# Ledger of designs, part 43: peptides against a protein of PDB entry 6A30

Target 1, 150 residues: chain A of PDB entry 6A30
Amino acid sequence: AQDADNVLQPIMDLLDSNLTLFAKICEKTVLKRVLKELWKLVMNTMERTIVLPPLTDQTMIGTLLRKHGKGLEKGRVKLPSHSDGTQMIFNAAKELGQLSKLKDHMVREEAKSLTPKQCAVVELALDTIKQYFHAGGVGLKKTFLEKSPD

## One batch from the design tools (peptide; made by RFdiffusion4, then SolubleMPNN)

Design b2_p15_1_s4 (from b2_p15_1, 5 letters changed)
Fold by OpenDDE base, seed 1:
Structure b2_p15_1_s4 (fold): chain B 150 residues (1-150), chain A 15 residues (1-15)
Amino acid sequence: as target 1 above (150 residues)
Amino acid sequence: SEFRELLEKSRQEAL
């Protein structure tokens, strides 16, 4: 449990900020597409986090996410005022582009085999992430989450 | 709003 929480916390923090923004500015169909790409990114990030660094190295995830998130200050994303909806969409699109680049970088790394302990952590993490992305039925479909090859 | 609330709830339940 604790190891899973350590892996998930940086990812969840990123998701909270980004999904809050996307939920405000995106139509339902667009949001689902965004969630699918984020799901893939999260899966790849989680794999990298569990396989490459020691389970204790929260700093590396934070650094990887922060290097791409230098525009995502820890603060409450001051959503620009209602008048600049276009700029919000543009900024969100830019952030999505950065996440896509991160995904592409992660896919190029050779997947290492997981130890039984790492597998247990992954299973716990996957259940949590699936629940989060499903969001009581307003997020991604369970069938998509279960059949995802990522 | 409902989506965000459900996400937050799911996060809190997972922690």
Scores: peptide ipSAE 0.019, ipTM 0.572, DockQ to the pose 0.462
Fold by OpenDDE base, seed 4:
Structure b2_p15_1_s4 (fold): chain B 150 residues (1-150), chain A 15 residues (1-15)
Amino acid sequence: as target 1 above (150 residues)
Amino acid sequence: SEFRELLEKSRQEAL
């Protein structure tokens, strides 16, 4: 549990900020699309966080996620005017794109087989993330979360 | 928003 929390906390902090913004500015269909992209990002980030760096490097990933997420100023999200909302979506998408590029900079260490401990952490983290993205039924459908290739 | 509250609830329940 604690290891899963340590892995998830940086991701969840980023998600909380972004999802709060998106929930305010996006229409339902747009929000769903954004959530799907975030889901992919989270799954990829989680996989890397657990598989590539030892747990000690989570501080670096958390710092990187935080540095890349710092573009989302903790600023009081003033109810963005419609124009501000689009720019915020663009900025958030750009940040997400940068996180995706962080994908390329993490050295492709050869797909080391996960240790049993790492597998257990992944399973716990995965369940937590699925519940979070489902959001009591207002988020992504369970069927999507279960069938996601990511 | 209701969505935010549900996200937070789901997070809290998953922890």
Scores: peptide ipSAE 0.019, ipTM 0.580, DockQ to the pose 0.594
Fold by OpenDDE base, seed 5:
Structure b2_p15_1_s4 (fold): chain B 150 residues (1-150), chain A 15 residues (1-15)
Amino acid sequence: as target 1 above (150 residues)
Amino acid sequence: SEFRELLEKSRQEAL
């Protein structure tokens, strides 16, 4: 549980900030697309974070996610004009892009078989993330979350 | 927003 929370907390903090923004400024169709891209990113980041890194990389991910998550709070004071919303989406996409770059810096050690502990962390993390992305039915469909190849 | 509340509820239930 604690290991899963340590992996999930930085991701959830980023998601909470970005999804709150996107829920305010995006139409339902745009929101669904954003959620799908975030889902892919989270799945890929989680897979790498559980399978690939020594503990030092989690701290870097957390620090990067926190540094970027704080940048979103400073923009919160002005009423999002449509132009401000687009810039905020661009900034959020840029932040997500930096997470993708961090993904590239994670040394692709050959996929060692997950230990039983890692499997338990993955299962718990997946359930948490699925519930989060479903968001009581306003997010992604359960069928999409269950059938995702990611 | 309803979405934020549901998201937060979902997060709290999952943690």
Scores: peptide ipSAE 0.019, ipTM 0.574, DockQ to the pose 0.585
Fold by OpenDDE base, seed 2:
Structure b2_p15_1_s4 (fold): chain B 150 residues (1-150), chain A 15 residues (1-15)
Amino acid sequence: as target 1 above (150 residues)
Amino acid sequence: SEFRELLEKSRQEAL
């Protein structure tokens, strides 16, 4: 549990910030698309984070999250005018794009078989993330999350 | 928002 939490916490903090914003500014259809892309990103990041030695990745994810999280200064939540919403989506998409670049810097370590401990962490993390993205039925469908090849 | 609350609840239940 604790190891899974350590891996998930940075991701969840990022997701909470971004999804909260998206939930406010996006229509349901746009939100679903964003959630699908985030799902893929999270799955890919999690796979890499668990396969890579835990110590280096927490620092990189934490550093990346800190660098990008500073851009979301607590600007006074003025009711986003429609124009502000588009810029916010663009900025959030840019942040997500930068997370995808983290993907390129993560050296494909060879598909070493996950240790039983790593497998257990992955399973717990997957269940948590599935539940999170389902969001009580507001988010992604369970069937999509379960059948995702990612 | 309701969505934020659901996400936070989901997060809390997973911990």
Scores: peptide ipSAE 0.019, ipTM 0.581, DockQ to the pose 0.597; fails the geometry check

Design b2_p15_2_s1 (from b2_p15_2, 7 letters changed)
Fold by OpenDDE base, seed 2:
Structure b2_p15_2_s1 (fold): chain B 150 residues (1-150), chain A 15 residues (1-15)
Amino acid sequence: as target 1 above (150 residues)
Amino acid sequence: SSQERIEELTKKMKE
């Protein structure tokens, strides 16, 4: 549990700051869409970070940001701020690129498959992230979170 | 703890 918490702290710090901001500025339906996109981004980033070598992390993040950034543009909430909500989401997604560092916390050996211990930590981390995105029922639905590939 | 942070976020999201 402590190992999983240590791995998740940077992610949770990033998510907490951005989700707090989005909760303030977004209407509920828009917020839900944003949460879904962020969830996908987090899951894809984690998956790729675990599977791919560290050297590909920057390219991977860039690809993920490009794929998800286009989807968010259609949900334009006219935010009164100079930085449109899209830019804020983009910045948040860019910061989520720091998830690449998760590999360093979860995988000690570059070329080897995850040990059983590491797998257990990943599973616990994923459960915690799911709980975080569910946010006591005010976030994403459990059914949506459960359909995401582990 | 992660649990405490989830509770805090939950509170903020309900406001």
Scores: peptide ipSAE 0.198, ipTM 0.787, DockQ to the pose 0.778
Fold by OpenDDE base, seed 3:
Formats: sequence, C-alpha cells, structure tokens
Structure b2_p15_2_s1 (fold): chain B 150 residues (1-150), chain A 15 residues (1-15)
Amino acid sequence: as target 1 above (150 residues)
Amino acid sequence: SSQERIEELTKKMKE
C-alpha cells in the first residue's frame, strides 16, 4: 500500500487541484460530465502508459486530447462560462499528460512485461484511483467505474 | 495517505 501511495501522490496532487476547482465552478450535472471525461482520459492514459510503454508521451497526449477534446466540445453540456470552462477542462486534460511520470515509476524497462510485483502495484493503484473518482458517492458511480476497461 | 485525501475531497465536494 505504501508503494502504491508513493507512486500515486503526483497524480493525486494534480487531480485534487483540478477536481476541487471543477466542484466549485460547475453545477452538479456539468460536474458529473466533466468527471466522466476525466476518468476516460486517465484510464486511457494509464492503459497506454502501462500496456504500451514504447509510445512517446507526446503521441499519447496528442491522441487523447484530440479524441476527447472533440467529444467535450460537441457535448450539450452548457458550462457556466462558455469559453473559459471548456478551456479549463482542456488545460486540465493537458496537465494529465503528467501521468507519464507514472511510467517512470512503474515501468523501468519499456520493452518488457511488468513483473508480478509491478502488476500488484498497478492493481492497487487502479483500485485507489477508482475510489478517488467515486469520492464517497459524490463522484462517479461504481458501476460506471467498473465497466471501464482495466 | 491516499485514503485521507479521498475523504478530504469527498468533504469538499459535498460543500
């Protein structure tokens, strides 16, 4: 548990700042939509970082931002501030590119499969992130989190 | 700990 906590600290710091901000500026429905998009981004980034280590950080971020940025713009979600809210989400998504730092902690050798120890750490980390996004029932539903590809 | 941070975030989101 301590090892997983140490690995997750940078991600948690980033998420705490962004989620706190979004909770303050977004109404409940908008906040839920934002959380869903952030969850997808985090999961996709982790999947690519862990499963596809050879991919460059820039390529992963660019692909994710292009895919999710278009989805967020088309969403009928009226953010309280039109241009500013979308831009803030986009900026937050860009900052989530720092999830690549998790790669440095979890994958020492880019071309090799994870060791059993690394797999255990990843599993614990994923469980912790799910709990974080659930936020004691205020965040995303457990059913939504569990349907996401691990 | 991560658990403490989750509890703190939960509190903030309920306010």
Scores: peptide ipSAE 0.204, ipTM 0.789, DockQ to the pose 0.784
Fold by OpenDDE base, seed 4:
Structure b2_p15_2_s1 (fold): chain B 150 residues (1-150), chain A 15 residues (1-15)
Amino acid sequence: as target 1 above (150 residues)
Amino acid sequence: SSQERIEELTKKMKE
């Protein structure tokens, strides 16, 4: 569990501010769409991170996410004014766009086999992320999460 | 923990 948490921390740190912001400023339908896109990005990032580099490259992931997440204030997102909200969404979208490019910036290496321990950590991490995006039923539907690309 | 963060997010999204 602790290992899974450690793996997830960089991703969750990136997501927390954005999801909090989106939850506050987006209409329900828009929010769902945003969550779906975020889900895809997270899954794609994890796939690349887990399949290509060793799980020990958490530092690399964290560094990459931090580098591309520049501007994500870890702080409590204040309720923006309407104008501020639009700009924040734009900035968040830009940051997410950079995240999507992570796939291209990572050196393509041969897929490494995971040890049983690493597999268990990954499975736990994936389950946790699904729960995170489901958000007690107010986020994405379970059916969507189960069918989503990984 | 991740679970605590999930709970916090859930709360925020319900508000």
Scores: peptide ipSAE 0.208, ipTM 0.792, DockQ to the pose 0.831
Fold by OpenDDE base, seed 1:
Structure b2_p15_2_s1 (fold): chain B 150 residues (1-150), chain A 15 residues (1-15)
Amino acid sequence: as target 1 above (150 residues)
Amino acid sequence: SSQERIEELTKKMKE
């Protein structure tokens, strides 16, 4: 459990600020769409990190997400105007689009087999992420999360 | 800590 938490902290740090902002400014259907895209991005990033671990899982995920998320406003949600909110969404969408392009540039090396311990940590991490995106029922549906490739 | 963060986020998203 502690290892899973350590791996997830960088991801959660990035997601907390952005999802909090989106929850405040987005209509429900728009928010769900954004969450779906973020879910796919996170899953793809994790998959690549597990299969191609050049760095520790924690450091690599954190670095990759931070590199492309720098333009997403850190922490202080001061959206005073509707216009500002729209611009923030546009900027966030642009940054997320750039993250998607990162997928195409990562060279697939041979998948490293995980030890049983590593598999257990990954399973716990995935369960936690699913709970995070479900957000007590206000986020993504459980059925959607369960159909996603693990 | 992760569970606590999930709970906090859930609360914020419900507001």
Scores: peptide ipSAE 0.177, ipTM 0.769, DockQ to the pose 0.818

Design b2_p15_2_s2 (from b2_p15_2, 8 letters changed)
Fold by OpenDDE base, seed 1:
Structure b2_p15_2_s2 (fold): chain B 150 residues (1-150), chain A 15 residues (1-15)
Amino acid sequence: as target 1 above (150 residues)
Amino acid sequence: SAEDRIKELTKKMKE
């Protein structure tokens, strides 16, 4: 459980900040689309994290996310006034676009076989992420999350 | 914990 939490912490920090913002500014249909793209990104990031670095390198996910998140100011993004909502959506879309490019920069290394312990950690992490994206029924559909490639 | 964060986010999304 602790290992899963350590792996998820950087991802959850990113997701918490961005999804909170998106939930406030996006309509339900737009939010679902954003969630689907974020889900794909998270799955791809996890796949690469499992294949490339040992589970002990907690800093790598954080560093990868920080390198692409340079524009995500640590600060509570003061929700700009209603007039800036369109600009916020544009900026958020641009940030999401930058995150999608992360997929292109990471070389597909050969999938190393995970130890049974690592597999258990990954399964726990995946279950937690699925619950996060489902968000008690207001997020992605459970059927969508279950059909996603692990 | 991750569970606590999920609960908090779920609450925010329902608001």
Scores: peptide ipSAE 0.031, ipTM 0.601, DockQ to the pose 0.750
Fold by OpenDDE base, seed 4:
Structure b2_p15_2_s2 (fold): chain B 150 residues (1-150), chain A 15 residues (1-15)
Amino acid sequence: as target 1 above (150 residues)
Amino acid sequence: SAEDRIKELTKKMKE
């Protein structure tokens, strides 16, 4: 559990800031669409993070996320007024777009097999992320999450 | 914890 938390922490820090903002400024339909794109991004990022670099290299993950999430202060993102919602979405999209480029900047190393322990941690982490995106039923549908590559 | 963060997010999304 602690290992899973350590793996998830950088991702959750990224998501908390953005999703909190999006939840406040987006209409429900728009929010769902944004969440779907974020889900894809997170899954792709995790795939690269887990498959290419060692799972234990949390520092690298954090560094990479910080490098590409230049606008993500570790601190509480000041929530803009509703009138600034469009600009905030644009800025957030730009930041997330940079994260998508992480695929190109990650050092391609040979795929390493995970130990059974690491696999268990990954499974727990994935379940937690699914729950996070489902958000008690107000986020993405479970059926979508289960059908999505993860 | 991750669970707490999920709960907080859920609350925020319902508001």
Scores: peptide ipSAE 0.103, ipTM 0.698, DockQ to the pose 0.752
Fold by OpenDDE base, seed 3:
Structure b2_p15_2_s2 (fold): chain B 150 residues (1-150), chain A 15 residues (1-15)
Amino acid sequence: as target 1 above (150 residues)
Amino acid sequence: SAEDRIKELTKKMKE
């Protein structure tokens, strides 16, 4: 449990900041689309971090998410003007779309079988992330989260 | 905890 929390902490910090902002500025339909793209990004990042690199799990997730999250200045939650919010969403969507395309070009090295300990950490992490994205029913539907390719 | 953060975010999303 502690190991899973340590792995998820950088992701949770980024998601907390971004989702709080998006929840305030986005219409419900737009928010759902943003959440779907974030879900894909998180799943792809986890797959790359846990399955592909022997690199220390925390730094890679943080770096990959930070490289794409750079557009969200840590600044004071100035409610961006309607125009600024729309542009930020558009830029974020564009960046997320490019990440999805990059996945298709990365030569999947044969996923080495995870150790039982690694599998347990991944399962716990996935359950936590699913609960996070479901957000008590205001986020993504459970059916979407369960049918997403693991 | 992660659970507490999820609950807080859920509350904010419902406002």
Scores: peptide ipSAE 0.024, ipTM 0.589, DockQ to the pose 0.749
Fold by OpenDDE base, seed 5:
Structure b2_p15_2_s2 (fold): chain B 150 residues (1-150), chain A 15 residues (1-15)
Amino acid sequence: as target 1 above (150 residues)
Amino acid sequence: SAEDRIKELTKKMKE
């Protein structure tokens, strides 16, 4: 459980801030689409970080997510905010863009078998992420989450 | 905890 929390904490910190913003500024259909893209990115990141390089998973995810999370604060080009909403949308788009860059920085290695401990961590992590994206029924549907490659 | 964060997020998503 602690290992799963360590893996998820950087992802959850990034997602929590972004999803809160998206929930405020996006129409329901747009929000669902954004959530689907974030889900795909998170799943892809987990696959690359946990399944492909099982020994470096915690350090790489944490370092990459923290690096991109901190970079989001520095690069706030003050675009002339015509409205608070426009600025929020721009910031949200920038945040999403930084998350995409994170995906590109993931090193792809040869797929390795997971140890029983790593399997347990992945199982707990996936369950937590599914619950997070489901968000008590207001997020993504359980059926969509279950059909995604684990 | 992750559970607490999920609950808080769920609340925010319903607003």
Scores: peptide ipSAE 0.037, ipTM 0.614, DockQ to the pose 0.700

Design b2_p15_2_s3 (from b2_p15_2, 8 letters changed)
Fold by OpenDDE base, seed 5:
Structure b2_p15_2_s3 (fold): chain B 150 residues (1-150), chain A 15 residues (1-15)
Amino acid sequence: as target 1 above (150 residues)
Amino acid sequence: SSQERIKELTKKMKE
């Protein structure tokens, strides 16, 4: 559990900042679309991380995620004017774009078999992320999350 | 820790 939390913490920090912002400024329909895109991004990133296990890549992803997540917190203090909200969305999109770029820079190495411990961590991480995106029923539907390729 | 964060996020999304 602790290992899974450590792996997920940078992602959750980024997601917490972005989702909190989006929840405040977006209507429900727009928020749902944003959540779907974020879900796809997270799943794709995790898939590559699982297929490409080098610890160095995880640390780089974590560092990038933390660096960008902290940048969003500084903007959070000002009352979101519509202009501020747009800029924050733009910044969030830019951060997501950087995650995508990082994904593209991950050299596709041969899929290494995961140890039982690694499998357990991945399973726990996936369950936690699903719960996170479900957000007590206000986020994505469980059916949608379960149909997504793990 | 993750469960607490989920709870907090859920609260924020309901506001």
Scores: peptide ipSAE 0.199, ipTM 0.791, DockQ to the pose 0.790
Fold by OpenDDE base, seed 1:
Structure b2_p15_2_s3 (fold): chain B 150 residues (1-150), chain A 15 residues (1-15)
Amino acid sequence: as target 1 above (150 residues)
Amino acid sequence: SSQERIKELTKKMKE
């Protein structure tokens, strides 16, 4: 459990800031769509990190996500106007789009087999991420999360 | 700590 938490911290730091903002400014259906895209992005990033671990899982994920997330306001979100909110969404979407492009530049090397211990950690991490995206029922549906490839 | 963060996020998203 502790290992899973350590691996997830960089991801959760990024997601907390962005999802908090989106939850405040987006209508429910728009928010759901954004969450779905973020879910796919996170899953794809994790898959690549597991298959191609050049660094420790937490460091690599954190670095990759932070590199493209720097433009998102980490601080106190002051959205004084609708115009500002719209611009922020646009900027966030642009940054997320860049993350998607990063996927295409990662060369697939041979998948490394995980030890039983590593598999257990990954399973715990995935369960935690699913809970995070479900967010007590206000986020993504469980059925959607369960159909996602592990 | 992750569970605590999930709870906090859930609270924020419900507001």
Scores: peptide ipSAE 0.169, ipTM 0.775, DockQ to the pose 0.811
Fold by OpenDDE base, seed 3:
Structure b2_p15_2_s3 (fold): chain B 150 residues (1-150), chain A 15 residues (1-15)
Amino acid sequence: as target 1 above (150 residues)
Amino acid sequence: SSQERIKELTKKMKE
């Protein structure tokens, strides 16, 4: 558990700052939509970082931002501030590119499969992130989190 | 710990 906590600290710091801000500025429905998009981004980034280590950070971030940025703009979600809210979410998504730092902690050798120890750390990390996004019931539903690809 | 941070975030989101 301590190893997983140490690995997750940078991600948690980033998420804490962004989610706290979004909770303050977004109404409940908008906040839920934002959380869903952030969840997708985090999961996709982790999947690519862990499963596809050879991919460059820029390629992963660029692909994710292009895919999710278009989806976020087309969303019928009226943000309280038109241009500013969307831009803030986009900026937050861009900052989540720092999830690549997790690669440095979890994958020492880019081309090799994870060791059993690394797999255990990843599993614990994923469980922690799910709990974080659930946020004691005020965040995303457990059913939504569990349907996401691990 | 991550667990304590989750509790703190939960509190903030309920406010």
Scores: peptide ipSAE 0.187, ipTM 0.786, DockQ to the pose 0.785
Fold by OpenDDE base, seed 2:
Structure b2_p15_2_s3 (fold): chain B 150 residues (1-150), chain A 15 residues (1-15)
Amino acid sequence: as target 1 above (150 residues)
Amino acid sequence: SSQERIKELTKKMKE
């Protein structure tokens, strides 16, 4: 549990700051859409970070941002800042690139499959992230989170 | 802890 917490701290710090901001500025339906996109981004980033070598991290982030950035329909969220909601999400997604560091915490050996211990940490981490995105029922639905590939 | 952070986030999301 402690190992999983240590791995998740950077992610949770990033998500907490961005989700707090989005909760303040977004209408509920828009917020739900944003959460879904962030969930997909987090899951894809984690998957690629675990599977792919560290050297591909920047390329991976760029690819993920390009794939998910197109799907944000211009919800008329009058953001008070010069940056539209899309730009804020883009910035959040860019910061999620720090998820690449998750590999360093979870996988010590570059060329080897995850050990059983590492797998257990990943599973616990995923459960925690799911709980985080569910946010006591005010975030994403459990059914949506459970359909995501582990 | 992660659980405490989830609780705090939940509170903020309900506001």
Scores: peptide ipSAE 0.184, ipTM 0.784, DockQ to the pose 0.780

Design b2_p15_2_s4 (from b2_p15_2, 4 letters changed)
Fold by OpenDDE base, seed 1:
Structure b2_p15_2_s4 (fold): chain B 150 residues (1-150), chain A 15 residues (1-15)
Amino acid sequence: as target 1 above (150 residues)
Amino acid sequence: SAQERIEKLTKEMKE
């Protein structure tokens, strides 16, 4: 449990800030769509991190997320005015688009087999992320999360 | 800590 939490911490930090913002500014339908795209991005990033272990899981996820998250300055989440909200969504979409491009440039190295212990940690991490995206029923549906490739 | 963060997010999304 502690290992899973440590691995998830960088992802959770990014998601907390972004999802909190999106929850405040987006209509429910738009929010769900954004969550679906973020879910795909997170799953793809995790898959690559597992398959391509050049760095410890924490540093790589943190670095990948920080490089693209630099635009989210710790600025006072002033509830952006409607105009500011649109620009923020656009900027977030642009950042997400850049992350998707990063996917294409990461060379698939041969998947190193995880040890049983590492597999257990990954399973716990995935369960936690699913719970996070479900957000007590206000986020993504369980059925959607369960159908996603693990 | 993860559970606490989930609960916090859930609260924010319900508002």
Scores: peptide ipSAE 0.217, ipTM 0.799, DockQ to the pose 0.791
Fold by OpenDDE base, seed 3:
Structure b2_p15_2_s4 (fold): chain B 150 residues (1-150), chain A 15 residues (1-15)
Amino acid sequence: as target 1 above (150 residues)
Amino acid sequence: SAQERIEKLTKEMKE
């Protein structure tokens, strides 16, 4: 548990700052849409960083961020702050791209399968992140989080 | 702890 907390600390710091900001500036329906897009981004980044470390490069992260950024801009959900809100979300998505740095904490050797200990830490980390996005019921639904590819 | 941070975030999102 303590090891998982240490590994998650950078992610939690990033999520705390961004989710708190979004909760303050977004209407409820907009917030849910933002959370869904952030969830997808986090899951995709973690998959590539932890499960498929060799695919984790700056170019791939940039492509993912660009894809999700365009998805947020084209979304039917109007942000209250127009261009400013969209820009803040885009900037937050860019910051989430730095989750690739978690590679150094969870995967010591890039091309090898995770050890049983590392797998246990990853599982605990995923559960914690799901709880974070659920946010006591005010965030994403559990059904949505459980249907996401692990 | 992670749990305390989740509780704090939950409170902030409900306000």
Scores: peptide ipSAE 0.225, ipTM 0.805, DockQ to the pose 0.724
Fold by OpenDDE base, seed 5:
Structure b2_p15_2_s4 (fold): chain B 150 residues (1-150), chain A 15 residues (1-15)
Amino acid sequence: as target 1 above (150 residues)
Amino acid sequence: SAQERIEKLTKEMKE
């Protein structure tokens, strides 16, 4: 459980900030679309992280996610103060872009078989992420989350 | 905890 939390913490930190922002500024249908895209991005990133590199690389991903998250605070290109909402969307898009860049930087190593412990951590992590995206029923449907290739 | 964060997010998304 602790290992799963450690792996998920950077992703959850990024998701918490972005989803909170999107929940405030987006209409429900737009929010759902954003959630679907975020889900795909997270799943694709996790697939590459779990299937290809050993758990040690997850710390690197977490560190990269945190570094990119912190770096985004400094890169406040003072875009002209258009509506607080537009700037927030732009910042969120940049954060999503950083996640995408992280995906591209993940070296595709040969798929290694996971140990039973690693499998248990992955299963717990996936369950937690599904619950996160479901968000007590206000997020994505369970059926959609379950149909996503685990 | 992850559960606490989910609950917080759920609350925020309902507002």
Scores: peptide ipSAE 0.221, ipTM 0.804, DockQ to the pose 0.770
Fold by OpenDDE base, seed 2:
Structure b2_p15_2_s4 (fold): chain B 150 residues (1-150), chain A 15 residues (1-15)
Amino acid sequence: as target 1 above (150 residues)
Amino acid sequence: SAQERIEKLTKEMKE
């Protein structure tokens, strides 16, 4: 449990700040779309962090933004305020790229294999993140979250 | 705790 908390803390700090901001500035439908994109980004980041060899933060961010960033940019958050909501989302996505540091919280014996303990930590972390994105029913649907590849 | 953060976020999103 403590290991999972250590892994989740950076993610929760980042998500708490950004999702709180988005909840305030976005209409509900737009917010759901943003949450879906953020979910994809988080899942992709975790997958790459866990499955792939250590990548530099810059390389991971660049790859994630290249794959998902175009979708976020087109999300014209009609924010009435001149603050480019797109830029805020982009910045949030960039910050989420720092989830690559999740590797630093996992002691890997071998680059490609997770120990049973590490698997358990990852599973707990994923469950917690799903709960976070579900947000007591006001966020993403459980069915959507469960369809993401493990 | 993570649960407290989720509850806080849930409340904020419902407002």
Scores: peptide ipSAE 0.229, ipTM 0.808, DockQ to the pose 0.665

